# Ledger of designs, part 49: peptides against a protein of PDB entry 5VJI

Target 1, 62 residues: chain A of PDB entry 5VJI
Amino acid sequence: NTLVVLHKSGLLEITLKTKELIRQNQATQAELDQLKEQTQMFIEATKSRAPQAWAKLQASLT

## One batch from the design tools (peptide; made by RFdiffusion4, then SolubleMPNN)

Design b2_p21_7_s3 (from b2_p21_7, 14 letters changed)
Fold by OpenDDE base, seed 1:
Structure b2_p21_7_s3 (fold): chain B 62 residues (1-62), chain A 21 residues (1-21)
Amino acid sequence: as target 1 above (62 residues)
Amino acid sequence: SLQELLEELKKLAEALEKELQ
């Protein structure tokens, strides 16, 4: 069947590995986006010097 | 687009994994 052919040709392994790499890329991108958001809150807190901005940043770090 | 191609590949891989189970 098609599955046996894909397995013997090595294409199944490539397909599964590619899926895993896509998953890892998406996870890394999500972590990067979170860090960017936290960095933006830090920048805003330093600019405003407002206690509420620092409180917002502190809440995001938990 | 590249994003559409990656999504189709992801769907294919998931379908193949289900057939292996």
Scores: peptide ipSAE 0.024, ipTM 0.538, DockQ to the pose 0.117
Fold by OpenDDE base, seed 2:
Structure b2_p21_7_s3 (fold): chain B 62 residues (1-62), chain A 21 residues (1-21)
Amino acid sequence: as target 1 above (62 residues)
Amino acid sequence: SLQELLEELKKLAEALEKELQ
């Protein structure tokens, strides 16, 4: 059957590996997005000099 | 879009994985 052919050809392994790489990429992207947000909060805190902006940044790092 | 293609590929991979179990 098709599944046996995919397995023997190595395409199944490639497909499953691709799925895992997509998952890992999504996780890494989420971490990157969080870092970008934290960076923006840092920039805003430095600009405003307002205690509330620093408090917001600190809360994001906890 | 690229995102749609990746999601479709993911769905296909999951379906194949389920058939192996």
Scores: peptide ipSAE 0.024, ipTM 0.540, DockQ to the pose 0.118
Fold by OpenDDE base, seed 5:
Structure b2_p21_7_s3 (fold): chain B 62 residues (1-62), chain A 21 residues (1-21)
Amino acid sequence: as target 1 above (62 residues)
Amino acid sequence: SLQELLEELKKLAEALEKELQ
C-alpha cells in the first residue's frame, strides 16, 4: 500500500523529521521572542532610574 | 505561502504517524 511505499522509500521518515523540525523551530522562536522581551526590559531598566523597571525585569527572569 | 505548506505537511505527517500506531 501507499504507506508501505512511503516507509520503504524513506519519504515517511523525511516527512516525520520535517514535522519535528517545525516543532523545534517553533520552540526556538518562542525562546528567542522571550529573550528579546527580556532584553528590551533590560534596556528600559538601564534607561530608567525607577526601581519599577528593574522589578519588571526581575519578575521576567523568574 | 511557505508557512501554509509547512502546516499542511505537518498535518500530513501527523495523520501518517497515527496510521502507523
Scores: peptide ipSAE 0.024, ipTM 0.545, DockQ to the pose 0.118
Fold by OpenDDE base, seed 4:
Structure b2_p21_7_s3 (fold): chain B 62 residues (1-62), chain A 21 residues (1-21)
Amino acid sequence: as target 1 above (62 residues)
Amino acid sequence: SLQELLEELKKLAEALEKELQ
């Protein structure tokens, strides 16, 4: 069957590895987006005298 | 799009994993 052919050709391994790389890439992108948001909150906190801005940043780190 | 192709590939890989179990 198709699965056997994919396995024997090595394409199954490549497909599964590709899936894993996609997952890891998505996770890394999510972490990067979070860091960008935290950076923005940090910038806003440093520019403002608003304690709530620091509170927002602190909350994002929990 | 590339993103759509990657998502399709991901779904295919998941389906194949289920067949192996």
Scores: peptide ipSAE 0.024, ipTM 0.540, DockQ to the pose 0.109

Design b2_p21_8_s1 (from b2_p21_8, 17 letters changed)
Fold by OpenDDE base, seed 5:
Structure b2_p21_8_s1 (fold): chain B 62 residues (1-62), chain A 21 residues (1-21)
Amino acid sequence: as target 1 above (62 residues)
Amino acid sequence: SELSKLAEKLLKEVEEALKKA
């Protein structure tokens, strides 16, 4: 059947690997978004010098 | 056509493989 051919040709492995890469990409993107948010809070804290801004940043790093 | 049927079967099997990944 087609699945057997898919497996023997290596295309199934490529398909599964692609799925895994998509998952990893999504995880990496989430981490990147978190870093961007933390960076923005840092920028705001340095600009405003407001204690609440620093508290907000510190809370985000926990 | 037969080619179309084969293509459909292949796509369905790929989709199922993706679901299991």
Scores: peptide ipSAE 0.032, ipTM 0.582, DockQ to the pose 0.091
Fold by OpenDDE base, seed 2:
Structure b2_p21_8_s1 (fold): chain B 62 residues (1-62), chain A 21 residues (1-21)
Amino acid sequence: as target 1 above (62 residues)
Amino acid sequence: SELSKLAEKLLKEVEEALKKA
């Protein structure tokens, strides 16, 4: 069947590895986006000097 | 077969993910 052909050709291994790499890439991108958001909140807190902005940043770090 | 369908779905998922990347 198709699975047997994929396994014998090596494409199944490549497919499974590709799926894992995509998953890892997505996780890394999510962490990067979170860091960018936290950085933006920090920048806004320093610019405004408003306690509300610092509170928002603190909440994001807890 | 059931196993063939599973493999085909796996390939399609990879193809779609790569398309969106």
Scores: peptide ipSAE 0.032, ipTM 0.576, DockQ to the pose 0.747
Fold by OpenDDE base, seed 3:
Structure b2_p21_8_s1 (fold): chain B 62 residues (1-62), chain A 21 residues (1-21)
Amino acid sequence: as target 1 above (62 residues)
Amino acid sequence: SELSKLAEKLLKEVEEALKKA
């Protein structure tokens, strides 16, 4: 059947690996987005003398 | 067969994952 053919051909392994790579890519993208947000908060904090801006940044790093 | 259905489900999951990527 289909599953047997996929396994024997190696396509099942590729399929599973692809699924895992997609998962890892999504996780990495989430981390990257978080870093971008933190970077933006850092930039805004450096432009502001308001301690609240630094507090927000610090809170995001915890 | 059950194995065929499982394979189809797996492929469908991959397709959905690709859509979300």
Scores: peptide ipSAE 0.031, ipTM 0.566, DockQ to the pose 0.525
Fold by OpenDDE base, seed 1:
Structure b2_p21_8_s1 (fold): chain B 62 residues (1-62), chain A 21 residues (1-21)
Amino acid sequence: as target 1 above (62 residues)
Amino acid sequence: SELSKLAEKLLKEVEEALKKA
């Protein structure tokens, strides 16, 4: 049984940990992308000085 | 066995994820 071999060798634990780290990395990357988007909206709001742009930014932060 | 298939799928998923990273 492959699962038994994986468990006894310790590879199963490593495999599960690797999957978890990949998941966490993806979650962190998603948060970073969101922050980048919010930063871009902030920059654009600052450049335009238009109330509409600030309203859009405020809506994105809630 | 079903357990072997599960382990193989798990390993394959990790390998594919690492390739895409």
Scores: peptide ipSAE 0.032, ipTM 0.572, DockQ to the pose 0.723

Design b2_p21_8_s2 (from b2_p21_8, 18 letters changed)
Fold by OpenDDE base, seed 3:
Structure b2_p21_8_s2 (fold): chain B 62 residues (1-62), chain A 21 residues (1-21)
Amino acid sequence: as target 1 above (62 residues)
Amino acid sequence: DKTSKVALELLKEVEELKKLL
């Protein structure tokens, strides 16, 4: 059947790996976006010297 | 033709497999 042909050709492995890479890329991008946000909060906290900005940063790290 | 039919069936099954991931 077609699935057997797909498996034998290696295309199934490529398809599965591609989907996994997309998933991992999305997860990594989400982590990167979170880090960017935390970095911005850190920058704002250092500029303002306001306890509210530090509290906001602290909450984001929890 | 035969080749086109096989290719279309393979593509269809790949798309269905993608839905499971």
Scores: peptide ipSAE 0.048, ipTM 0.583, DockQ to the pose 0.093
Fold by OpenDDE base, seed 2:
Structure b2_p21_8_s2 (fold): chain B 62 residues (1-62), chain A 21 residues (1-21)
Amino acid sequence: as target 1 above (62 residues)
Amino acid sequence: DKTSKVALELLKEVEELKKLL
């Protein structure tokens, strides 16, 4: 059957590994985006010196 | 022929798997 062909050709393993790599990439990208947002809040907090900006940053780090 | 049929089915399954990526 087709599944046997996929398995024997190695394409099934490649497909499953690719799926996992995409998932990991998405997770890493989400973490990076969060870090970028937190960095922006940090920059704004340092510029404004407003206690509210620091409170917002602290809330984001929880 | 049989090989063409297998190739077609393989293509279909690859396309379905691609949707899950």
Scores: peptide ipSAE 0.047, ipTM 0.598, DockQ to the pose 0.114
Fold by OpenDDE base, seed 5:
Structure b2_p21_8_s2 (fold): chain B 62 residues (1-62), chain A 21 residues (1-21)
Amino acid sequence: as target 1 above (62 residues)
Amino acid sequence: DKTSKVALELLKEVEELKKLL
């Protein structure tokens, strides 16, 4: 069957690897977006003398 | 030709399998 042919040809491995790389890329992008948000809160906290800005940053890091 | 038909059917099956992964 087609699945057997894909397995023997190596195309199944390529397909599975591609799906895994997509998943990893999405996870890494989510982490990057979170870091960007935390960085922005840090910048705002350093520029602000308002204690609530630091509280927001602290909450994001927990 | 027959070879082209087989290739197209194989590609369709591959795409359906990819949806399940």
Scores: peptide ipSAE 0.039, ipTM 0.555, DockQ to the pose 0.081
Fold by OpenDDE base, seed 1:
Parts: C-alpha cells; sequence; structure tokens
Structure b2_p21_8_s2 (fold): chain B 62 residues (1-62), chain A 21 residues (1-21)
C-alpha cells in the first residue's frame, strides 16, 4: 500500500520529523512571546514605580 | 499501469500530509 511505499522511501520519517520540528518551533515561539510580554511588564513597572505594576509582573511570573 | 497507479497514489498521500504541516 501507499503507506508502506512512503515508509520504505523514507518520506514518512521526513514528514513526521518535519511536523515535529514545526510543533517545537511553535512552542518555542510561544515561550518567546511570553518572555516579550513579561519584559514589557518589567519595563512598565520600572517606569511607573507603581506597586500595581510590580504586582502585575509578579503574578505573571508564577 | 501499476507503476503509474502507485505514483499517483503516492502523490495524493504526500499532498494530504502537506496539509497537516
Amino acid sequence: as target 1 above (62 residues)
Amino acid sequence: DKTSKVALELLKEVEELKKLL
């Protein structure tokens, strides 16, 4: 069958690996976006010196 | 023929897999 042909040709492995790499890339991008948001909250907290901004940052880090 | 049939089926499967990426 076609699945056997894909497996024997190595294309199945390549496709599955590519899919996994895309998934990992998406996860890494999500972590990066979260870090960017936390960095922005940190910058805002340092500018305002308001306790509320620091509380917001602290809540985001848990 | 058989070879052409296999090639067409393989192409279809590859296209379906591309949609999952």
Scores: peptide ipSAE 0.050, ipTM 0.598, DockQ to the pose 0.113

Design b2_p21_8_s3 (from b2_p21_8, 16 letters changed)
Fold by OpenDDE base, seed 1:
Structure b2_p21_8_s3 (fold): chain B 62 residues (1-62), chain A 21 residues (1-21)
Amino acid sequence: as target 1 above (62 residues)
Amino acid sequence: NELSKLAVELLEEVEKLRKLL
């Protein structure tokens, strides 16, 4: 039984932990990308002083 | 980082298995 061998060798635990770390890394990267986009909208809003740019930024923060 | 530490642990366990098989 391959699953029993993986469990007893410790490789199953390492595999599961690796998958979790990859998932967490992907989630953190998505949050970082969202923050970068929000930062760009903030920069555009400060440059234009237009109500439409501030409305777009406000919508992105909800 | 945690991924590099886990990669080292994985390689160590693979080497242990290689010696047993």
Scores: peptide ipSAE 0.059, ipTM 0.630, DockQ to the pose 0.048
Fold by OpenDDE base, seed 5:
Structure b2_p21_8_s3 (fold): chain B 62 residues (1-62), chain A 21 residues (1-21)
Amino acid sequence: as target 1 above (62 residues)
Amino acid sequence: NELSKLAVELLEEVEKLRKLL
């Protein structure tokens, strides 16, 4: 059985760990992208005297 | 990093299997 061989050889564990690391990397990248967007909105809000820019920032934080 | 370490481990295990087959 191929699955048994993969399990006993350690390759299954490595494969599963690889998948988990990829998932974590994707999640971290998504958080980073969100933070970048929020940072940009903050910069725009600080440059603008318009309440709309602050409203956009507030909406992004909720 | 952890991914690089895992890649090395994968290659090592593949090499072990190659030697057995």
Scores: peptide ipSAE 0.059, ipTM 0.632, DockQ to the pose 0.049
Fold by OpenDDE base, seed 2:
Structure b2_p21_8_s3 (fold): chain B 62 residues (1-62), chain A 21 residues (1-21)
Amino acid sequence: as target 1 above (62 residues)
Amino acid sequence: NELSKLAVELLEEVEKLRKLL
């Protein structure tokens, strides 16, 4: 069957590795986006001196 | 990078398969 052919050819292993790399890339991108958001909140907190901005930042870190 | 390496490996295996069939 097709699955046996894919396994014997090595294409199944490559497919599974590709899926894992895609997953890892997506996870890393999500972490990067979160860090960017936190950085922006930090910048806004430092500029405004508003306690609400610091509260928002603190909430994002907990 | 790792994805590029994997793409090369994929193409090599596809060519091997083409020669086999």
Scores: peptide ipSAE 0.059, ipTM 0.632, DockQ to the pose 0.047
Fold by OpenDDE base, seed 4:
Structure b2_p21_8_s3 (fold): chain B 62 residues (1-62), chain A 21 residues (1-21)
Amino acid sequence: as target 1 above (62 residues)
Amino acid sequence: NELSKLAVELLEEVEKLRKLL
């Protein structure tokens, strides 16, 4: 049985941990990208002084 | 980092299995 071999060799644990680390990395990267976008919107809002730019930023934070 | 460490462990275990097959 392939699953039994993977389990006893330790490869199953490594595979599952790898999948979890990839998932966590993807989640962290998404949060980082969102923060970068919010930072850019903040910079643009401060430059434009337009109420619409601030509204856009506020919407992104909810 | 942890992912790199895990990758090394994976390769080591794969090599062990390869030698047994």
Scores: peptide ipSAE 0.058, ipTM 0.629, DockQ to the pose 0.051

Design b2_p21_8_s4 (from b2_p21_8, 17 letters changed)
Fold by OpenDDE base, seed 2:
Structure b2_p21_8_s4 (fold): chain B 62 residues (1-62), chain A 21 residues (1-21)
Amino acid sequence: as target 1 above (62 residues)
Amino acid sequence: NETSKVALELLKEVEEYLKKL
């Protein structure tokens, strides 16, 4: 059985670990992208001095 | 040989599994 051989060789564990690392990487990347967007909103808020820009930033942080 | 055949099949299955992720 292919699954049995995969398990006994240790490749199943490696495959499952790889899957988990990919998942974690995707989650971390999503958080990073959100932070980058928030950073951009912060930059725009500081430049515009408009209350709307600060309100937009505040809404993004909640 | 049979061992090589099994190894190649395993590799193919792992590769296909990873491609679906």
Scores: peptide ipSAE 0.046, ipTM 0.576, DockQ to the pose 0.111
Fold by OpenDDE base, seed 1:
Structure b2_p21_8_s4 (fold): chain B 62 residues (1-62), chain A 21 residues (1-21)
Amino acid sequence: as target 1 above (62 residues)
Amino acid sequence: NETSKVALELLKEVEEYLKKL
């Protein structure tokens, strides 16, 4: 059957590994996006001197 | 048949695993 063919050909393993790599890539991208946002909040906090901007940054770091 | 039934159930398990990734 199709599943046996997929397993024996190695395509099932490739499919599973591809899905895992996509997941890892998404997790890494999310961390990168978070760091970019935190950097922007830090820049804005230093410019504004407003306590609200620092509070927003502090909340993002928890 | 029974063999096809077992294969289908295994495929469903694989699909559910893939959806969780």
Scores: peptide ipSAE 0.035, ipTM 0.562, DockQ to the pose 0.115
Fold by OpenDDE base, seed 3:
Structure b2_p21_8_s4 (fold): chain B 62 residues (1-62), chain A 21 residues (1-21)
Amino acid sequence: as target 1 above (62 residues)
Amino acid sequence: NETSKVALELLKEVEEYLKKL
């Protein structure tokens, strides 16, 4: 049985762990992208001094 | 049979593992 062989060899555990690492990587990347965007909004808000830029940043932080 | 029993137990273990992910 292929599934039994995969389990006994440890490859099934590695496969499942790999899937989890991919999921975690995707979640972390999404958080990083959000932080990068918020950082850019902050930079733009400080440069422009425009109230709408600060409002945009504030909305992104909610 | 024994093979089916082992397979079912392994599937249950996999399912429980996946639920924790």
Scores: peptide ipSAE 0.037, ipTM 0.600, DockQ to the pose 0.075
Fold by OpenDDE base, seed 5:
Structure b2_p21_8_s4 (fold): chain B 62 residues (1-62), chain A 21 residues (1-21)
Amino acid sequence: as target 1 above (62 residues)
Amino acid sequence: NETSKVALELLKEVEEYLKKL
């Protein structure tokens, strides 16, 4: 069947590897977005010197 | 030809599989 041909040709391995790379890319992007948000909260806390801004930062690190 | 037809069918199935990932 088609799946067997896909496997024997090596294309299934490529397909599965592509799937994994997409997943890893999405996870890395999510971590990057979180870091950007945390960085922004830190900047705001530093600028305002307000306890509320520091509280927001602390909550983001939990 | 028949070989090209089979190849195209295989590629279509791979593409559809990838779209579901």
Scores: peptide ipSAE 0.046, ipTM 0.570, DockQ to the pose 0.099

## One batch from the design tools (peptide; made by RFdiffusion4, then SolubleMPNN)

Design b2_p22_2_s1 (from b2_p22_2, 16 letters changed)
Fold by OpenDDE base, seed 3:
Structure b2_p22_2_s1 (fold): chain B 62 residues (1-62), chain A 22 residues (1-22)
Amino acid sequence: as target 1 above (62 residues)
Amino acid sequence: IQEMLDQIQALEAQIQEKQKQI
């Protein structure tokens, strides 16, 4: 069957490893996006000097 | 800020490394 052929060829192992790497990449990308957003909120807080901007930043860190 | 930027750079490097391993 197809599964046996995939296993014997090594493609099943590659496919499973690729799926795990994609999952890890997505998790790392999500963390990166969060840090980028926090950085932007920090920049806006420093520019505006408004207490509301600092409150937004503080809320994002909790 | 610099610490956050350093963390961003480290995460970008990790993403690139994972992409090379695929």
Scores: peptide ipSAE 0.029, ipTM 0.607, DockQ to the pose 0.813
Fold by OpenDDE base, seed 5:
Structure b2_p22_2_s1 (fold): chain B 62 residues (1-62), chain A 22 residues (1-22)
Amino acid sequence: as target 1 above (62 residues)
Amino acid sequence: IQEMLDQIQALEAQIQEKQKQI
């Protein structure tokens, strides 16, 4: 069957490894996006002396 | 801010490394 052929050829291992790397890449990208957002909120909080901007930043960190 | 920027750069490097490993 196809699964046996994929296993014997080594392509199954490569496919599974690739899938895991893609998953890890997506997770890291999500962390990056979150950090970028937090950075933007921090910049805005520093520019505005408005307590609301600091409150928003604080809420994002909790 | 600088620490956050450094963390961003580290994450970007990790993404690039993972892409090279695929």
Scores: peptide ipSAE 0.029, ipTM 0.603, DockQ to the pose 0.873
Fold by OpenDDE base, seed 4:
Structure b2_p22_2_s1 (fold): chain B 62 residues (1-62), chain A 22 residues (1-22)
Amino acid sequence: as target 1 above (62 residues)
Amino acid sequence: IQEMLDQIQALEAQIQEKQKQI
């Protein structure tokens, strides 16, 4: 069957490795996007009408 | 803020490395 042929040719191993790398890349990208969003929210919050509260937070994250 | 920026830069580097391995 096709699966046996793919296994014997080595293409199955390559395919599975590629799928795993894509998955890991997507997971890392999602983490990056979350951190970027958190950074943006923090920056916007520092520009709020309550700057004193955010100044303390900013100092803790330097 | 600098720590958050450093973490962003590290994650971007990891993404680029994974893309080179595909």
Scores: peptide ipSAE 0.031, ipTM 0.603, DockQ to the pose 0.615
Fold by OpenDDE base, seed 1:
Structure b2_p22_2_s1 (fold): chain B 62 residues (1-62), chain A 22 residues (1-22)
Amino acid sequence: as target 1 above (62 residues)
Amino acid sequence: IQEMLDQIQALEAQIQEKQKQI
């Protein structure tokens, strides 16, 4: 039984821990990407005289 | 802007730390 061998060797625990760390990394990356996007919208709103850019930023913060 | 940039840098550091743990 492959599952039993993986469990007894400790490789199952390592695999599950690695998957959890990857998941946490992805979650942190998603937060980073969101913040980068918000930063970009803010920069564009400050540079633009178009009210649409401010509306877009406001929508992202709501 | 600076606060947002600081938060970005903090998140980048957390990503790097998690990558070291994998």
Scores: peptide ipSAE 0.028, ipTM 0.597, DockQ to the pose 0.809

Design b2_p22_2_s2 (from b2_p22_2, 16 letters changed)
Fold by OpenDDE base, seed 3:
Structure b2_p22_2_s2 (fold): chain B 62 residues (1-62), chain A 22 residues (1-22)
Amino acid sequence: as target 1 above (62 residues)
Amino acid sequence: VAQMQAQIQALEKEIQELQKKI
């Protein structure tokens, strides 16, 4: 049985751990991308002093 | 196929339990 061979070799554990690490990496990357976007909106709001830029930032934080 | 899937799910749970001990 291929599953038994994969388990005994440790490759199944490595594969499942890798799958979980990829999932966690993707979740962390999404949070990081959101934070980068919020940071960019903050920088733009501080530079422009335009009320609409602050409104966009506020909307992103809700 | 169903038996193999159940074995995979059991091993996934074991790995999760081991991860909590690390």
Scores: peptide ipSAE 0.032, ipTM 0.580, DockQ to the pose 0.023
Fold by OpenDDE base, seed 5:
Structure b2_p22_2_s2 (fold): chain B 62 residues (1-62), chain A 22 residues (1-22)
Amino acid sequence: as target 1 above (62 residues)
Amino acid sequence: VAQMQAQIQALEKEIQELQKKI
């Protein structure tokens, strides 16, 4: 029984922990990518002085 | 972490049930 062997060896816990760490890394990466996009919209809004660029930034923050 | 712990406990119960059938 492979599942019993994995449990008794502690490899099951390590596998589950690794899976959770991968999930957390993916979530953090998504937040970072969103922040990068928001930063770019902010830079564009400050450069263009166009009301449309500010409206786009504001829409991204809601 | 809480979800992972719940998954471990569920698998532990499943293993114990399977061991009783063998």
Scores: peptide ipSAE 0.049, ipTM 0.639, DockQ to the pose 0.021
Fold by OpenDDE base, seed 1:
Structure b2_p22_2_s2 (fold): chain B 62 residues (1-62), chain A 22 residues (1-22)
Amino acid sequence: as target 1 above (62 residues)
Amino acid sequence: VAQMQAQIQALEKEIQELQKKI
């Protein structure tokens, strides 16, 4: 059984761990992109002094 | 396919339990 051989060799564990690390990296990247967007909205709110820009920022933080 | 999937899930659980001990 190829699966048993992969398990016994440790390659399955490495593969699954690598897959999980890739998933975590993708999740962290999505959080980082969201933070970048929120930061941009904050910068725009501070520059414009417009209540609408603050409302957009507040909506993004929910 | 179902048997193979069950074997994968069993091995994944075993790996997770081993990882908790490290």
Scores: peptide ipSAE 0.035, ipTM 0.601, DockQ to the pose 0.023
Fold by OpenDDE base, seed 2:
Structure b2_p22_2_s2 (fold): chain B 62 residues (1-62), chain A 22 residues (1-22)
Amino acid sequence: as target 1 above (62 residues)
Amino acid sequence: VAQMQAQIQALEKEIQELQKKI
């Protein structure tokens, strides 16, 4: 029974934990990318002083 | 066959419990 062998060896637990770590890494990366984009919009808003750039930033934060 | 089926069901339950902890 392959499932019994995988469980007893600990490889099943490692595989499931690795899958979860990949999922968490992907979620954290998505949050980081969003923050980087928001930071860039903030930099552009501060440089341009244009109301449109501030409106774009405000829309991204909602 | 019955013993093997019981072992599979036990491992499936442990997998589900592990997935809830992760």
Scores: peptide ipSAE 0.034, ipTM 0.621, DockQ to the pose 0.016

Design b2_p22_2_s3 (from b2_p22_2, 14 letters changed)
Fold by OpenDDE base, seed 3:
Structure b2_p22_2_s3 (fold): chain B 62 residues (1-62), chain A 22 residues (1-22)
Amino acid sequence: as target 1 above (62 residues)
Amino acid sequence: VDEMLAQIKALEAKIKELQEQI
C-alpha cells in the first residue's frame, strides 16, 4: 500500500508539512498584495484630492 | 498529496509490470 509506505518512510509527513508551508506562503503573499493595494489607494488619494479616493482607502483598511 | 500518491501508485504499477515481464 503506497500510503503505508509513504507514512512509514516519513515522506507523508514531509509532504503535509510542505503543503502547510505553501499555504502559509500563499497567505503571506495575499497580505502583501493587500498592503500593496492599500498603498496604491493611498497614493491615488493623495493625488486626486477627491473625497471618493479617501473613502476607498478607508474602506480598504477595515 | 493525492497527486503524489497517484504518481507513486503509477510507479508501483509500472515496477510490477516490469517484474512480471522478467
Scores: peptide ipSAE 0.036, ipTM 0.524, DockQ to the pose 0.017
Fold by OpenDDE base, seed 1:
Structure b2_p22_2_s3 (fold): chain B 62 residues (1-62), chain A 22 residues (1-22)
Amino acid sequence: as target 1 above (62 residues)
Amino acid sequence: VDEMLAQIKALEAKIKELQEQI
């Protein structure tokens, strides 16, 4: 059957590896988005001179 | 990748159907 042929050719392994790489890329992108948000809160805290902006940043880092 | 796997499964089903008609 096609599945046996895919396994023997190595294409199944490549497909499964590609799926795992996509998953890892999505996880890394989520971490980057979180870091970008934290960086934005830091920039806003430095600009606003308001204690509320620093409190918001502190809450995001806990 | 999931869409590609779905297409492969659909092709397998068609091949099986054709083999049963021969």
Scores: peptide ipSAE 0.037, ipTM 0.544, DockQ to the pose 0.018
Fold by OpenDDE base, seed 4:
Formats: C-alpha cells, sequence, structure tokens
Structure b2_p22_2_s3 (fold): chain B 62 residues (1-62), chain A 22 residues (1-22)
C-alpha cells in the first residue's frame, strides 16, 4: 500500500519531520506576534505616561 | 525596549531557521 512505500522510501519520516517543523514554526510565530503586541502596548504606555496603561501592560506580562 | 527588541529578533531568527529546515 501507499503507506508502506512511503515508509520504505523514507518519505514518511520526512513528512512527519516537516509537519513537526511547521508546528514549531507556527508556535514560534505566535510567540513573536504576542511579543510584537506587547511591544506595541509598551510603546503606547510610554507615550500616554498614564499609570493605568503601565498597570495594563504589567497585567498582560503576568 | 532593547531587551524586547532583542527577544523579537531572536524569535525571528528561530522562525527563519525552522523555515530553512523545511
Amino acid sequence: as target 1 above (62 residues)
Amino acid sequence: VDEMLAQIKALEAKIKELQEQI
């Protein structure tokens, strides 16, 4: 069957590794996006000079 | 700010590394 051929050719291992790398990339991208958002909130907090904006940022980092 | 920017750059580098491995 197709699965046996994929296994014997090593393509199954490559496919599984590729799927894992895609998953790790997506997780890392999500962390990056979160950090970018936190950076934007930090910039806005510094501009507002409002203690409440800093409290909101601190709460988001906890 | 500099620490957060460094973390962003580290994550971007990690994403690039993973993309090169695919």
Scores: peptide ipSAE 0.038, ipTM 0.503, DockQ to the pose 0.831
Fold by OpenDDE base, seed 5:
Structure b2_p22_2_s3 (fold): chain B 62 residues (1-62), chain A 22 residues (1-22)
Amino acid sequence: as target 1 above (62 residues)
Amino acid sequence: VDEMLAQIKALEAKIKELQEQI
């Protein structure tokens, strides 16, 4: 059984760990992208006197 | 990950083939 061989060799553990690391990397990247967007909205709100820019920022933080 | 598993399975199949030839 291939699965049993993979388990006994330790390759299954490595594969599962790699899968988890990829997942964590993707989650972290999504958080970074969100933070970048929020930062951009903050910059725009600070440059603008328009209440709409602040409303947009506030909506992103809720 | 699926590709890695596929490569491992291919390697195992090749090992088996070689063992059958010995």
Scores: peptide ipSAE 0.036, ipTM 0.526, DockQ to the pose 0.019

